# Peptides against a protein of PDB entry 3ZOQ: the designs that were tried, part 23

Target 1, 223 residues: chain A of PDB entry 3ZOQ
Amino acid sequence: QLLQDSWWNQLKEEFEKPYYQELREMLKREYAEQTIYPDSRDIFNALHYTSYDDVKVVILGQDPYHGPGQAQGLSFSVKPGVKQPPSLKNIFLELQQDIGCSIPNHGSLVSWAKQGVLLLNTVLTVRRGQANSHKGKGWERLTDRIIDVLSERERPVIFILWGRHAQMKKERIDTSKHFIIESTHPSPFSARNGFFGSRPFSRANAYLEKMGEAPIDWCIKDL

## One batch from the design tools (peptide; aimed at target 1 A131 R164 P188)

Design b2_p15_8_s2 (made by RFdiffusion4, then SolubleMPNN; from b2_p15_8, 6 letters changed)
Fold by OpenDDE base, seed 3:
Structure b2_p15_8_s2 (fold): chain B 223 residues (1-223), chain A 15 residues (1-15)
Amino acid sequence: as target 1 above (223 residues)
Amino acid sequence: DAEETEEEERRRAGL
């Protein structure tokens, strides 16, 4: 797939590396032999919706939802018409409490992505019904490079790091240039331990305003 | 669609 020119310029060297070629060949087999999510056309949706230069905020996820029709290549996001997963419901609860947004009737975060919120999973594919089945296959090296090139960017980025997995990437982020918002994961098993009340949306916008950038309209319209 | 399992939500929580 043709990435936007800005991402291609940052990542073209990765796509030529042996690890990525091996990953690609693995994925060809996986998509041929198994049901893999998201659709192969949607794998890079995070990069399609949010160019390298347009990134204002990064929200890191782990890996895609592994149920039918759920994953759309954006962290935490589900396609319209799909039941909102528990973690996503909690994200919307925090959004409501933080800045007063209504709970949307769908789980698509595409409107955030279009505004410069990079909704990146560290692993970009999964087998149906097999959570994290593509861990350690090469995606982490590519997505680490995505974090690295953003960290190297002169224009500041806000990194929202929910839970330990995302927070392990903190060492890759130049905090002299970039801002980090950390809390526990929005999962029902961790949300009450710090995610709720963390106010990541208002904090992100406050930082954007200090930078002279337009804030994110975090409120999601019903479909 | 399939809802995230309790096990998956625990994993995401880091448990």
Scores: peptide ipSAE 0.537, ipTM 0.877, DockQ to the pose 0.617
OpenDDE base, seeds 1, 2, 4, 5: peptide ipSAE 0.517, 0.529, 0.493, 0.491; ipTM 0.874, 0.872, 0.865, 0.862

Design b2_p15_8_s3 (made by RFdiffusion4, then SolubleMPNN; from b2_p15_8, 8 letters changed)
Fold by OpenDDE base, seed 2:
Structure b2_p15_8_s3 (fold): chain B 223 residues (1-223), chain A 15 residues (1-15)
Amino acid sequence: as target 1 above (223 residues)
Amino acid sequence: DAARVEEEERRRAGL
């Protein structure tokens, strides 16, 4: 698939591997026979909005939202006009408490992606109404490689790891170069156990400033 | 539905 040159240079070897060919063939069948999210054109939106070189922050999710019109190819993000999922609402609550941003009238995180926030899911597709239905089909191997090539990059990255699933990726991150911000997941069932008050947005910006980089404007404008 | 949303949010929490 057409990636930006910076990502292509890092991932081209993966696309030639049998596992990825098998994944592609699986996806062709799935999109033909089932309702799959996101739209096939949106699968790599995280990589489209944020080039390899422009990555400042990574926010890891598990898999896409599986409801109609929700998934945008970005972790935690939903298309404008879509009701904000509970986890996303909690992200905005923490954003408000952390740095004073207003809660936006939509759930699109595209503005973060355009600033260098890689909104990456571990698994990039899902069947309608069937959470995690594409687990173990090859996405995890590709997305692990994405983490690896970022970890190998000389220019530091900030990894925001919410919950155990994301935190399992810590072993792939060179903490001598890169920063990790971790807490419980923003889900209503875990947010009170450490996500709220974790201040990931101000902490990320503090690291960016220390590195001499422009901070992220985390505040999202209404549409 | 609300039940599906809850189940998904439980899953995301690692429950």
Scores: peptide ipSAE 0.673, ipTM 0.957, DockQ to the pose 0.889
OpenDDE base, seeds 1, 3, 4, 5: peptide ipSAE 0.650, 0.669, 0.583, 0.641; ipTM 0.955, 0.957, 0.943, 0.953

Design b2_p15_8_s4 (made by RFdiffusion4, then SolubleMPNN; from b2_p15_8, 7 letters changed)
Fold by OpenDDE base, seed 5:
Structure b2_p15_8_s4 (fold): chain B 223 residues (1-223), chain A 15 residues (1-15)
Amino acid sequence: as target 1 above (223 residues)
Amino acid sequence: DAARLEEEERRLAGL
């Protein structure tokens, strides 16, 4: 069984479909012939850390970091000891301005994942040095299904959609049940056009409180 | 403009 029970019950049928079998065979070749990120054991870390039922917030990324040691199977997150990428630095700047958190000395978002923040990329693998090299290979169909089954869930979810790529998923989200927080991407190229000052962290917690749920502790401790 | 921004976001998301 590839996933823990709550996700497996939602997604098991996808893994038997031809598109996923083709994706799997492609990935076997890629991991054998190329340097692929993240480690193959880390591909589904977002689903490992955050069960289907425990999802409170979704943060959508595009694809994993393509540099050595960076990707850990969580959107925007980097392994401890890795230099924070520019977008992640901007996320922490907004976090500081929004709710007063200190900027952590590392880039791991695992503490968010453990609290019910699904850190999902739409594409879950990448070839070293080649951003979006695994786009259109089948991951988007699986991750669309992840969004779909969350949208179908009765218990509300908050979707944080930074930038155009993530916002294209809005059509899959039942806004009668779920909340969407949108802004420009945290990228240095777009952050000043709406990401800074968007206050996604306090807004997410305000929705959680309205739903009678515990807020996320967004502040990340140093290691 | 939007296409350029999206490509740069893509590049940075991969870094």
Scores: peptide ipSAE 0.103, ipTM 0.771, DockQ to the pose 0.144
OpenDDE base, seeds 1, 2, 3, 4: peptide ipSAE 0.086, 0.089, 0.096, 0.081; ipTM 0.759, 0.749, 0.772, 0.760

## One batch from the design tools (peptide; aimed at target 1 P86 N132 H185)

Design b2_p16_1 (made by RFdiffusion4)
Pose (drawn by RFdiffusion4):
Structure b2_p16_1 (pose): chain A 223 residues (1-223), chain P 16 residues (1-16)
Amino acid sequence: as target 1 above (223 residues)
Amino acid sequence: TAEEEAEEAEELRLAS
């Protein structure tokens, strides 16, 4: 068993399939022969921090950060102590305009995960310095199933889909139950074309309040 | 310079 019960009960059948076994064997070799991010112990951190039952909001990313000291097994977040990349700086600028939070002295979003924000990348590993290097190796098949089981959940889930790749997943989400907040990506190339001013954080909290759920405290505290 | 170009290419990839 690789995950806590709430998730294992939804995903155990996927981990038994040939594609996962092939992916696991490729990763055992690559972690021993080269530099792979995030650290192997951290691959499933988004699901460890945010159980299936506790998921309130899902923020979909693509692949992990590919530099040393960055990836934590979470979409968009970085380990404390490393420089915040441009897209993450833009997320904090929008958070400041929307909610009013000060800009933090680190980029870790673990606080969000502990409050029910699933920071799910669609690809869970990457070779150092080589973006998208683990594309098509089997992670998409697993993360599509993660999206499926969240879509099948009775209690509604709020999905935040930034950019074109994340918005492609709308086909797998049952919008008769679930909420979608979508905009352009926070990358500097597209942040001033819709992401800025979109107010995704207060909008997510409004959906939660309508359902009688506690809102997320989005502000990140300095370390 | 090379690091700056790689970072810009990565942000462009994400925006695309």

Design b2_p16_1_s1 (made by RFdiffusion4, then SolubleMPNN; from b2_p16_1, 7 letters changed)
Fold by OpenDDE base, seed 3:
Structure b2_p16_1_s1 (fold): chain B 223 residues (1-223), chain A 16 residues (1-16)
Amino acid sequence: as target 1 above (223 residues)
Amino acid sequence: AKEKEEEEAIEKRLAE
């Protein structure tokens, strides 16, 4: 896939490295031999929707949904017509409580991505029915670099880090320039321990306004 | 169902 110029300039060195070439070869085999999600054309959707320069907010996920038709290359997001996963439902509940948005009749977060919300998983592919099956194959090194180049960017970024996995990336973020919003994960098993009531959406917009930037329209219209 | 159990297992993992 051809990345936008702004991302290519930041990541081109990574694509030349052996680890990425090995990852690429692995993925070729995986996609050929079994069902892998998301569709190969959607792997870098997060970068396609949100250019390097346009990133305002980053929301980190772990790895893609592993069910048919779910993953669309954006963290937490599911394609229209797909049942909303529990964590996503809780995200919308918090969104409603935080800033009054209606709960949408679908789970696509593309509207966020188009506004500068980078919906990045740390691992960008998964085998059907096998959660985290592509862990440790090279994606983490690339996505770490994505975080790094954003951290190095002069224009501030807001990082929303839900749960321990995402929060492990905190050490890579220059907090002298960038802002971090942390809470427990929106999972039903953790949401009541801090996610609910954390108001990440209004807080993110407050930072954006402070920086003189347009806030995110977090409300999602029905399809 | 098995699907629901798998979903719960994933959500439990994510909560950690």
Scores: peptide ipSAE 0.467, ipTM 0.906, DockQ to the pose 0.884
OpenDDE base, seeds 1, 2, 4, 5: peptide ipSAE 0.182, 0.467, 0.456, 0.301; ipTM 0.812, 0.906, 0.904, 0.859; seed 1 fails the geometry check

Design b2_p16_1_s2 (made by RFdiffusion4, then SolubleMPNN; from b2_p16_1, 6 letters changed)
Fold by OpenDDE base, seed 1:
Structure b2_p16_1_s2 (fold): chain B 223 residues (1-223), chain A 16 residues (1-16)
Amino acid sequence: as target 1 above (223 residues)
Amino acid sequence: SAAEAAQRAEEQRLAS
């Protein structure tokens, strides 16, 4: 799980702090004694696919999917061959209505990550069948630092914040430099209250174009 | 690099 140089330069000090040392010791025990998701090699996939300098867009999630074979270290994303979770299905529905993309036959968002979309969960691990089981164990401090160093970056970032949990991070974002797109969460419990019709994909690309950057190709090809 | 080597050592602890 080696980080790219750009992320290492930003985060190296965190890994030496007591909170992270304690988190790591906890994780060692958890992975040894419990079924933990994602695979330990995939914990930092968001940072692996998208370097610090290449981040264009951030999409925040809460914690990984807790079912077998689902989580792949990217927020909202599932491994190919895995049934699309309800929230992800709604994301694709909005994508279709927003910019006309077809619904893909899989749920992998790796193509977004490779284009500079940081798919970051605030908590990066979970026990099987136990949502938020690793909440408050240290991940939030690290992921807060990730948000902080992006906020401090000179080159602007677009933050897509779905739901209240993600929106709580607004206070860490310098809105004089960075752009925020907010709506309700894509969950079936909230999507009809504002997520549908929010058009986050076209709006994100509009900001990128204003900054003179290449837009994201949000459309996902079938596998 | 030295940083990469240090991180590899740290990551190996997670696998132990």
Scores: peptide ipSAE 0.035, ipTM 0.577, DockQ to the pose 0.018
OpenDDE base, seeds 2, 3, 4, 5: peptide ipSAE 0.019, 0.030, 0.016, 0.025; ipTM 0.568, 0.589, 0.513, 0.585; seeds 2, 4 fail the geometry check

Design b2_p16_1_s3 (made by RFdiffusion4, then SolubleMPNN; from b2_p16_1, 6 letters changed)
Fold by OpenDDE base, seed 5:
Structure b2_p16_1_s3 (fold): chain B 223 residues (1-223), chain A 16 residues (1-16)
Amino acid sequence: as target 1 above (223 residues)
Amino acid sequence: AAAEAAEAAEERRLAE
């Protein structure tokens, strides 16, 4: 549950602030009285898998999946054995068309996270069956700070911003240092308006190569 | 059918 030292050094001041203490108290009540996703031990999985210094790419989501067994603390990702949500299926379709990866037999993006892809939701918890039920409770302030400290980092980051919600964070990103890849959301209701054909994976790798960094192996092996 | 409708509603929300 403890954050890696690199993230702790960046975020420790936030955890001392009243808003975060209030958020923690709220979450204690919620997890005790309601079914909350993800599991409490998985809330910070994005930060656990990808240290502050190891972040190469950020993919922003809104809030966790609110169905049983789905959320694993990573944006867009679902636990193995869980049916892939429509948006995730479209992500894999674009991945296939962009760089030729096969469609995996599961929806876990952990392999991306381990390579430096920060799979961050702006809100990190949700009540079962109640989308955005934890909106405006304090998570956004913390995750804004995560974006801020990455923006302030000297080593460049690539931000992939799908849809309006993620794109609202552009104002927090120093584009003199960092790269932004934008398109419509991978949702079936928006993917055909720009997400398909946007080739975010090859574009991200092209930027990484320009920076002299190793590209991401975006292809996901079957389990 | 209800689950599919709920999923569609969520995906519509995400598209906005």
Scores: peptide ipSAE 0.605, ipTM 0.932, DockQ to the pose 0.911
OpenDDE base, seeds 1, 2, 3, 4: peptide ipSAE 0.031, 0.077, 0.051, 0.036; ipTM 0.671, 0.704, 0.704, 0.709; seed 1 fails the geometry check

Design b2_p16_1_s4 (made by RFdiffusion4, then SolubleMPNN; from b2_p16_1, 7 letters changed)
Fold by OpenDDE base, seed 4:
Order: sequence, then C-alpha cells, then structure tokens
Structure b2_p16_1_s4 (fold): chain B 223 residues (1-223), chain A 16 residues (1-16)
Amino acid sequence: as target 1 above (223 residues)
Amino acid sequence: DAEKKEEEEVEKRLAS
C-alpha cells in the first residue's frame, strides 16, 4: 500500500480519480527530468508518521522547502544538519516564550509527528529552487480531502492555521467539533503582527487536556 | 546574496 491502513481507508478513492492519476503521471515526469523535493519516498511522510486515528493536531504549511536536503515531507520541518529557515526559527522562538522549551540545534519536527501532530503541506512537492512550482497540479485537491476526512472525524482535532493560506482552509473545518488556533504566519514578515505571543503550543495542549487527551511534548531534544 | 534574496521572497509570500 501507498499509505498505512488508516489513511488508505480514508483516501483510497482519491487515488483512483483522474486528477490524481494525472498528478501521478506529472510527478513521474518531474522526478525523472528535474530535481524535485522531497525525495519521492518522503512525499507522504506526514501521513506515515501520524495515522488518521492518531492525529491530534494539524499544522498546515504551503509547499516543501525547495533547497537541497531540506524537505523531509513534513511542513516547516528540515532534516537534521540543515540550517533552520527563518519561519522555523520563529516557531522555535515562540515555542521558547510560550512553554519554555530550549531552541534545538536542529530543525526536525519528527518528534511532533510521532506524537500526533500532522505536519501537512497543501502542496507536497516542489521543483528545486522554484517555490510553488507544483501549485495547481492536483495536490490541493488531495490535501483538501485530507482536511475534509479529518473534519468529518468524530474525535476532535486541533488545527493550527498560521497565515492567510492556511486560514483559507477554515471553511472546510467543522468548528462545532474541532478547534482552531489562528495567527499570522511565523515568517519574519508577519510574525510580529500576531504570531509572536499567540502561544499556539500551550493553547493546543490546553485543548487536548480539555478533551482528556495527553498533551504534546513540544520540546525538541538536541541531536 | 542570491540565496538570501530568494529566501526572503519565499518568506514574503508566506507572510501574505
């Protein structure tokens, strides 16, 4: 299977649809002819690390980092040894101010994913050096469906929506069941307009505790 | 440098 059972059951119909078939064919060409990130085996890492049933929190990103060795199939996350991008640095600054975590010496958010934080980009691939190069090619329809099936889930989910792009997905989320944490994007160009001081990590854990679920250990250990 | 400028452009888009 392409995905583990829990996600496969939710998304299997999408993979049979023409749009996804076309996307797949496009990706085959792209990966063959150009440098595409992340590695093809890592495209669905967010779904690999966090099963459908285990999702507690969703953090939406736009598309993968487009530099060598950066993207690992998780929104905002970079592989160990990779310089932390500005937005990620600001995420860690807010994490420190919010709940006192130290800033890690790497940018991997895998520990979050393993705890039920779905680190989902709306577009899951990108050409090297060309941000948003795979926008409008079919990923958005699939990732919209991911949001939809999570919204339809009875067990509540916390959606962290940083910036306008992510917030546009709010209309797809049943706010009678699920919780939304919104702020400006952690980008240096927007973070001071609301992201800093938004305390998304403590707020998320507060919701989890209210639901009777274990909180996320947001603190990331050094490697 | 060029890489920094590219990064800034990406971050600007993310902010919007």
Scores: peptide ipSAE 0.490, ipTM 0.914, DockQ to the pose 0.927
OpenDDE base, seeds 1, 2, 3, 5: peptide ipSAE 0.237, 0.114, 0.255, 0.042; ipTM 0.850, 0.666, 0.852, 0.516; seed 3 fails the geometry check

Design b2_p16_2 (made by RFdiffusion4)
Pose (drawn by RFdiffusion4):
Structure b2_p16_2 (pose): chain A 223 residues (1-223), chain P 16 residues (1-16)
Amino acid sequence: as target 1 above (223 residues)
Amino acid sequence: SDLEMMNGEDVELAEL
C-alpha cells in the first residue's frame, strides 16, 4: 500500500496494472543512475497531505520543477529557502490583489495542502534540467484516474485550471456537480492576458461557503 | 537562469 486509505480505496487497482509496474521499474533505475526530482519519498506528497475525503480545491500543474532544491511533490510550490520562480511569483501577486495577503519570504504552499488544496501535477517526476523528460512514461495515465475518482466523488470539488494543458482536463470532470475556475496560465507570457484579475482564491472560497464548507486561509506566513 | 527555475509548461510558454 503506497497511499493512505481514502486514496488507496480509489486507486489500488491502478497500481497493480502493467503500466505502473513498468513506470516503477524505470524510476528505480533512473533514481539510481541520474538525478530525478522530486526526491523519491516525495512523489505522492500531494495525496499524502490532502486525502481524497479532504479535497476541497484541486490546482492542476504539469510536471515537477527540474532544478535542485525546488520540487516537493506538489504543483507550483517550492521548498522553503529557494528562489520563487516567475509563475509562482505571479500567483502570489494575484493572491495579494484578490485576498490581500502579503508576499511571503518563501514559496512553500504546504499550508494550502493541509487545508484541502490538492496540488496535483499531471506528471510526477522529471530529470534534472530537462523539462518534460518524463512525459508519456505512465504518469498521465495515473493522474487522469486521480481526476476521474475526484470527478466521481459525491461531494463537489472546485477545480482551478490555469492554462491550456490544465483546461484539457475539463472533459474528465463532471460539471453537473463540480466547479471550474479557469484562466490563462500564470507564466509571464500569459499572466496579463486573463490570470491577473481572475480572483481564483476568493472565487474558490465563495463556492465553499455556498456549500457550508470552511474557506481556505490562503495567506502564506513567513518562515 | 530563469529557465533553470521553471517547470516544463513554464519553459514551453517562455519559448513562445

Design b2_p16_2_s1 (made by RFdiffusion4, then SolubleMPNN; from b2_p16_2, 5 letters changed)
Fold by OpenDDE base, seed 4:
Structure b2_p16_2_s1 (fold): chain B 223 residues (1-223), chain A 16 residues (1-16)
Amino acid sequence: as target 1 above (223 residues)
Amino acid sequence: SDLDLLNGEDVELAKK
């Protein structure tokens, strides 16, 4: 099956719906005719690394990096050996200021994903060099459902919503059960307007501790 | 290039 059992149980009905079948057919054409990122085997990496039941924190992105070798199916994350994108650099700067982590020599956030940080983009594919080129093709409906089923989960989740795009999903989150951490986007175009100093990492861990859960080790080791 | 390092959100924010 496409997904591990915990996510499959939550999402299997979506994959049977016409919108997803149309999306799938579109993607088949796109991957055949264009250079699409990430690799088709990596599209659902966020769900592969973090099971439905193991989600502790969600960090939403818009869509994958559109340059060669960058996207690995995790929001904001880049494969080892890839130059850190500006937003990711700012994320690490805030991480350092927030909780004292050193800046890693790579940009892979897989260690976060393995600890229960769902690094989800709302759109999961992109054409090379064409940011947001797969907007409105069906991904948003699926990823909205992902947010919905997490919101419906009894065990609380922490949603870190950087910027307006992510914050637009707040209406889908049951704030009586779940926690939201909001700030401006880590982008160079917005980070100085609120992202820096927002301390999302320590705040997330504070919520986890209040819930009786193990905090995230946000510090990333060099490779 | 550094331009290729921008994500979709960066592009949208740059338009504002």
Scores: peptide ipSAE 0.311, ipTM 0.848, DockQ to the pose 0.774
OpenDDE base, seeds 1, 2, 3, 5: peptide ipSAE 0.086, 0.159, 0.133, 0.101; ipTM 0.652, 0.664, 0.678, 0.657

Design b2_p16_2_s2 (made by RFdiffusion4, then SolubleMPNN; from b2_p16_2, 6 letters changed)
Fold by OpenDDE base, seed 3:
Structure b2_p16_2_s2 (fold): chain B 223 residues (1-223), chain A 16 residues (1-16)
Amino acid sequence: as target 1 above (223 residues)
Amino acid sequence: SELDLLNGEDVEEAAL
């Protein structure tokens, strides 16, 4: 099966729906005719690294990086050897200020994903050099369902919502069960307006501890 | 160091 059993049980019905079949057919054409990121095998990496039951934290992104070799199917993350994009650099700056982590020599957030941080973009594919080129093609319906099934989960989740796009998903989250950490986006255009100093990492761990769960080791080792 | 090229995840559409 494409997904881990825990996610498959939550999402299997979506994959049978017309909207997803149409999306799939569109993607087949796109990958055949255009350069699309990430690699088709990496589209669902966020779900591969973090099972439904293991999700502790969700970090929402918009759509993948659209440069060569960048996107690896995880929001804000880039493959090792890829120069850190501006927003990611700011994320690491906040990480340093928040909990004292060193700035890693790479931009891969896989270590977060493996600990239960779901690094989910709302749109999971993009054309090379064309940001938001796959917006409104069906991904949002699937990723909304991902948010919904997490919201419906009894075990609490922490949602980190950076910027207005992510914050629009707040209406889908049952705040009686789940925790939300909000700030401006880590983008250079907005980071100084609230992202810096927001301390999302320590705040997330504080919630996890309150829940009796192991905190996330947010510090990323050099490769 | 130099900033990298802004990508989709570097610019939230709702902020524009």
Scores: peptide ipSAE 0.086, ipTM 0.724, DockQ to the pose 0.381
OpenDDE base, seeds 1, 2, 4, 5: peptide ipSAE 0.030, 0.030, 0.064, 0.027; ipTM 0.641, 0.636, 0.751, 0.600; seed 2 fails the geometry check

Design b2_p16_2_s3 (made by RFdiffusion4, then SolubleMPNN; from b2_p16_2 with E4D M5L E15K)
Fold by OpenDDE base, seed 4:
Structure b2_p16_2_s3 (fold): chain B 223 residues (1-223), chain A 16 residues (1-16)
Amino acid sequence: as target 1 above (223 residues)
Amino acid sequence: SDLDLMNGEDVELAKL
């Protein structure tokens, strides 16, 4: 099966729907004819690293990095050895200011994913050099379903929604059960308008502690 | 390039 059991149980019916079959056929063509990111084996890494039951926090992105060697199927995250993108640098700056973490020498957020931080893009593939090129091809319907099944989960989730794109998903989240942390996007174009000083990491951990769950160790070790 | 380091939302925000 495509996904581990906990996600498969939630999403298996989506993969049988016409929209996903059409998306799959489109992706087969795209990967054959174009340079597509991430690697096809990495498309669902967010779901591979963080099971449905283990999700504590969700951080939404738009779509993968479109440069070579960057995307690894996790929102905002880049593979080790890749120069940290501007938004990610700002994320680490806020992390340092919020809870005192050192700036890591790499941009991999895998350690967050392994602790229950679902690093989900709403669109899971992109053409090289063509940001948002796979918008409106079917990914949004699947990722909306991912948000929906998390919203329907009894055990609460914390959604960190940076910027308008992510915040548009707020209407799909049952705020009677789940917590939302909102600010402007970490992008250099918006970070000074509210992202800096928003302290999403300490706030997320405060919610986790209130829920009786272990906090996230947000600090990332050097490699 | 710096363009390669941008994510999709960065590109959209740059258009605003």
Scores: peptide ipSAE 0.251, ipTM 0.836, DockQ to the pose 0.807
OpenDDE base, seeds 1, 2, 3, 5: peptide ipSAE 0.177, 0.132, 0.247, 0.143; ipTM 0.813, 0.797, 0.834, 0.799

Design b2_p16_2_s4 (made by RFdiffusion4, then SolubleMPNN; from b2_p16_2, 7 letters changed)
Fold by OpenDDE base, seed 3:
Structure b2_p16_2_s4 (fold): chain B 223 residues (1-223), chain A 16 residues (1-16)
Amino acid sequence: as target 1 above (223 residues)
Amino acid sequence: SDLDLLNGADVEEALK
């Protein structure tokens, strides 16, 4: 199977739909003719690390980093050894101010993913050096379905929605069951307008505690 | 370059 059982059961019908088949064919051409990120084997890493049933928190990104060796199939995350992108640096700054975590010496958020933080981009691939190059090609329909099936889940989810793009997905989320944390984007161009001081990490854990669930250990150890 | 480290959302924020 392409995905682990829990996600496969939720999404298997999507992969048979024409839009996804067209997307797949497009991606085959793109990966053959262009440099595409992330590695094709890493496209669904967010779903690999965090099962459908284990999702506690969702952090939505837009599309992958488009530089060499950066993207690892998780929103905002970069592979170890890669310079931390500006938005990620700001995420760690807020993390430090929010709950006292030290700034890690790498940018991998895999430890979050393994704890139930779904690090989902709405678009899962990108051409090298061309941000948003795969926007509107079909990924959004699949990732909308991911949001939908999580919204339909009885067990509550916390959605962290940074910036306008992510916040546009709010209409798909049943707020009678699920919690939403909103602020401006961690980008240097917007972080000072609301992201800093928003304390999404402590707020998320507060919701988890109210639900009787284990909090996320947001602090990331150095490698 | 820090610009090379931007994602799509970062680019959009930069254009505002």
Scores: peptide ipSAE 0.339, ipTM 0.857, DockQ to the pose 0.863
OpenDDE base, seeds 1, 2, 4, 5: peptide ipSAE 0.318, 0.308, 0.310, 0.157; ipTM 0.853, 0.846, 0.849, 0.785; seed 1 fails the geometry check

Design b2_p16_3 (made by RFdiffusion4)
Pose (drawn by RFdiffusion4):
Structure b2_p16_3 (pose): chain A 223 residues (1-223), chain P 16 residues (1-16)
Amino acid sequence: as target 1 above (223 residues)
Amino acid sequence: AMEELEELHYERDRAE
């Protein structure tokens, strides 16, 4: 068993399939022979921090950060102590305009994960310095199933879909129950074309309040 | 210089 019960009860059948076993064998070799991010113990951190039952909001990313000391097994977040990349700086600028939070002295979003924000990348590993290097190796098949089981959940889930790749997943989400907040990506190339001013954080909290759920305290505290 | 170029490519890829 690789995950806590709430998730394991939804996903155990996927981990038994040939594609996962092939992916696992490739990763055993690659972690031993080269530099793979995030650290192997951290691959499933988004699901460890945010159980299936506790998921309130899902923020979809693509692949992990590919530099030393960055990836934590969470979309968009970085380990405390490293510089914040441009897209993450833009997420904090939008958070400041929307909610009013000060800009933090670190980029870790673990606080969000502990409050029910699933920071799910669609690909869970990457070779150092080589973006998208683990594309098509089997992670998409698993993360599509993670999206499927969340879409099947009775209690509604709020999906935040930034950019084109994340928005492609709308086809897998049952919008008769679930909420979608979508905009352009926070990358500097596209942040001033819709992401800025989109107010995703207050909009997510409004959906939660309508359902009688506690809102997320989005502000990140300095370390 | 190479680091800035690689970051730019990375952010462009995110925007596409």

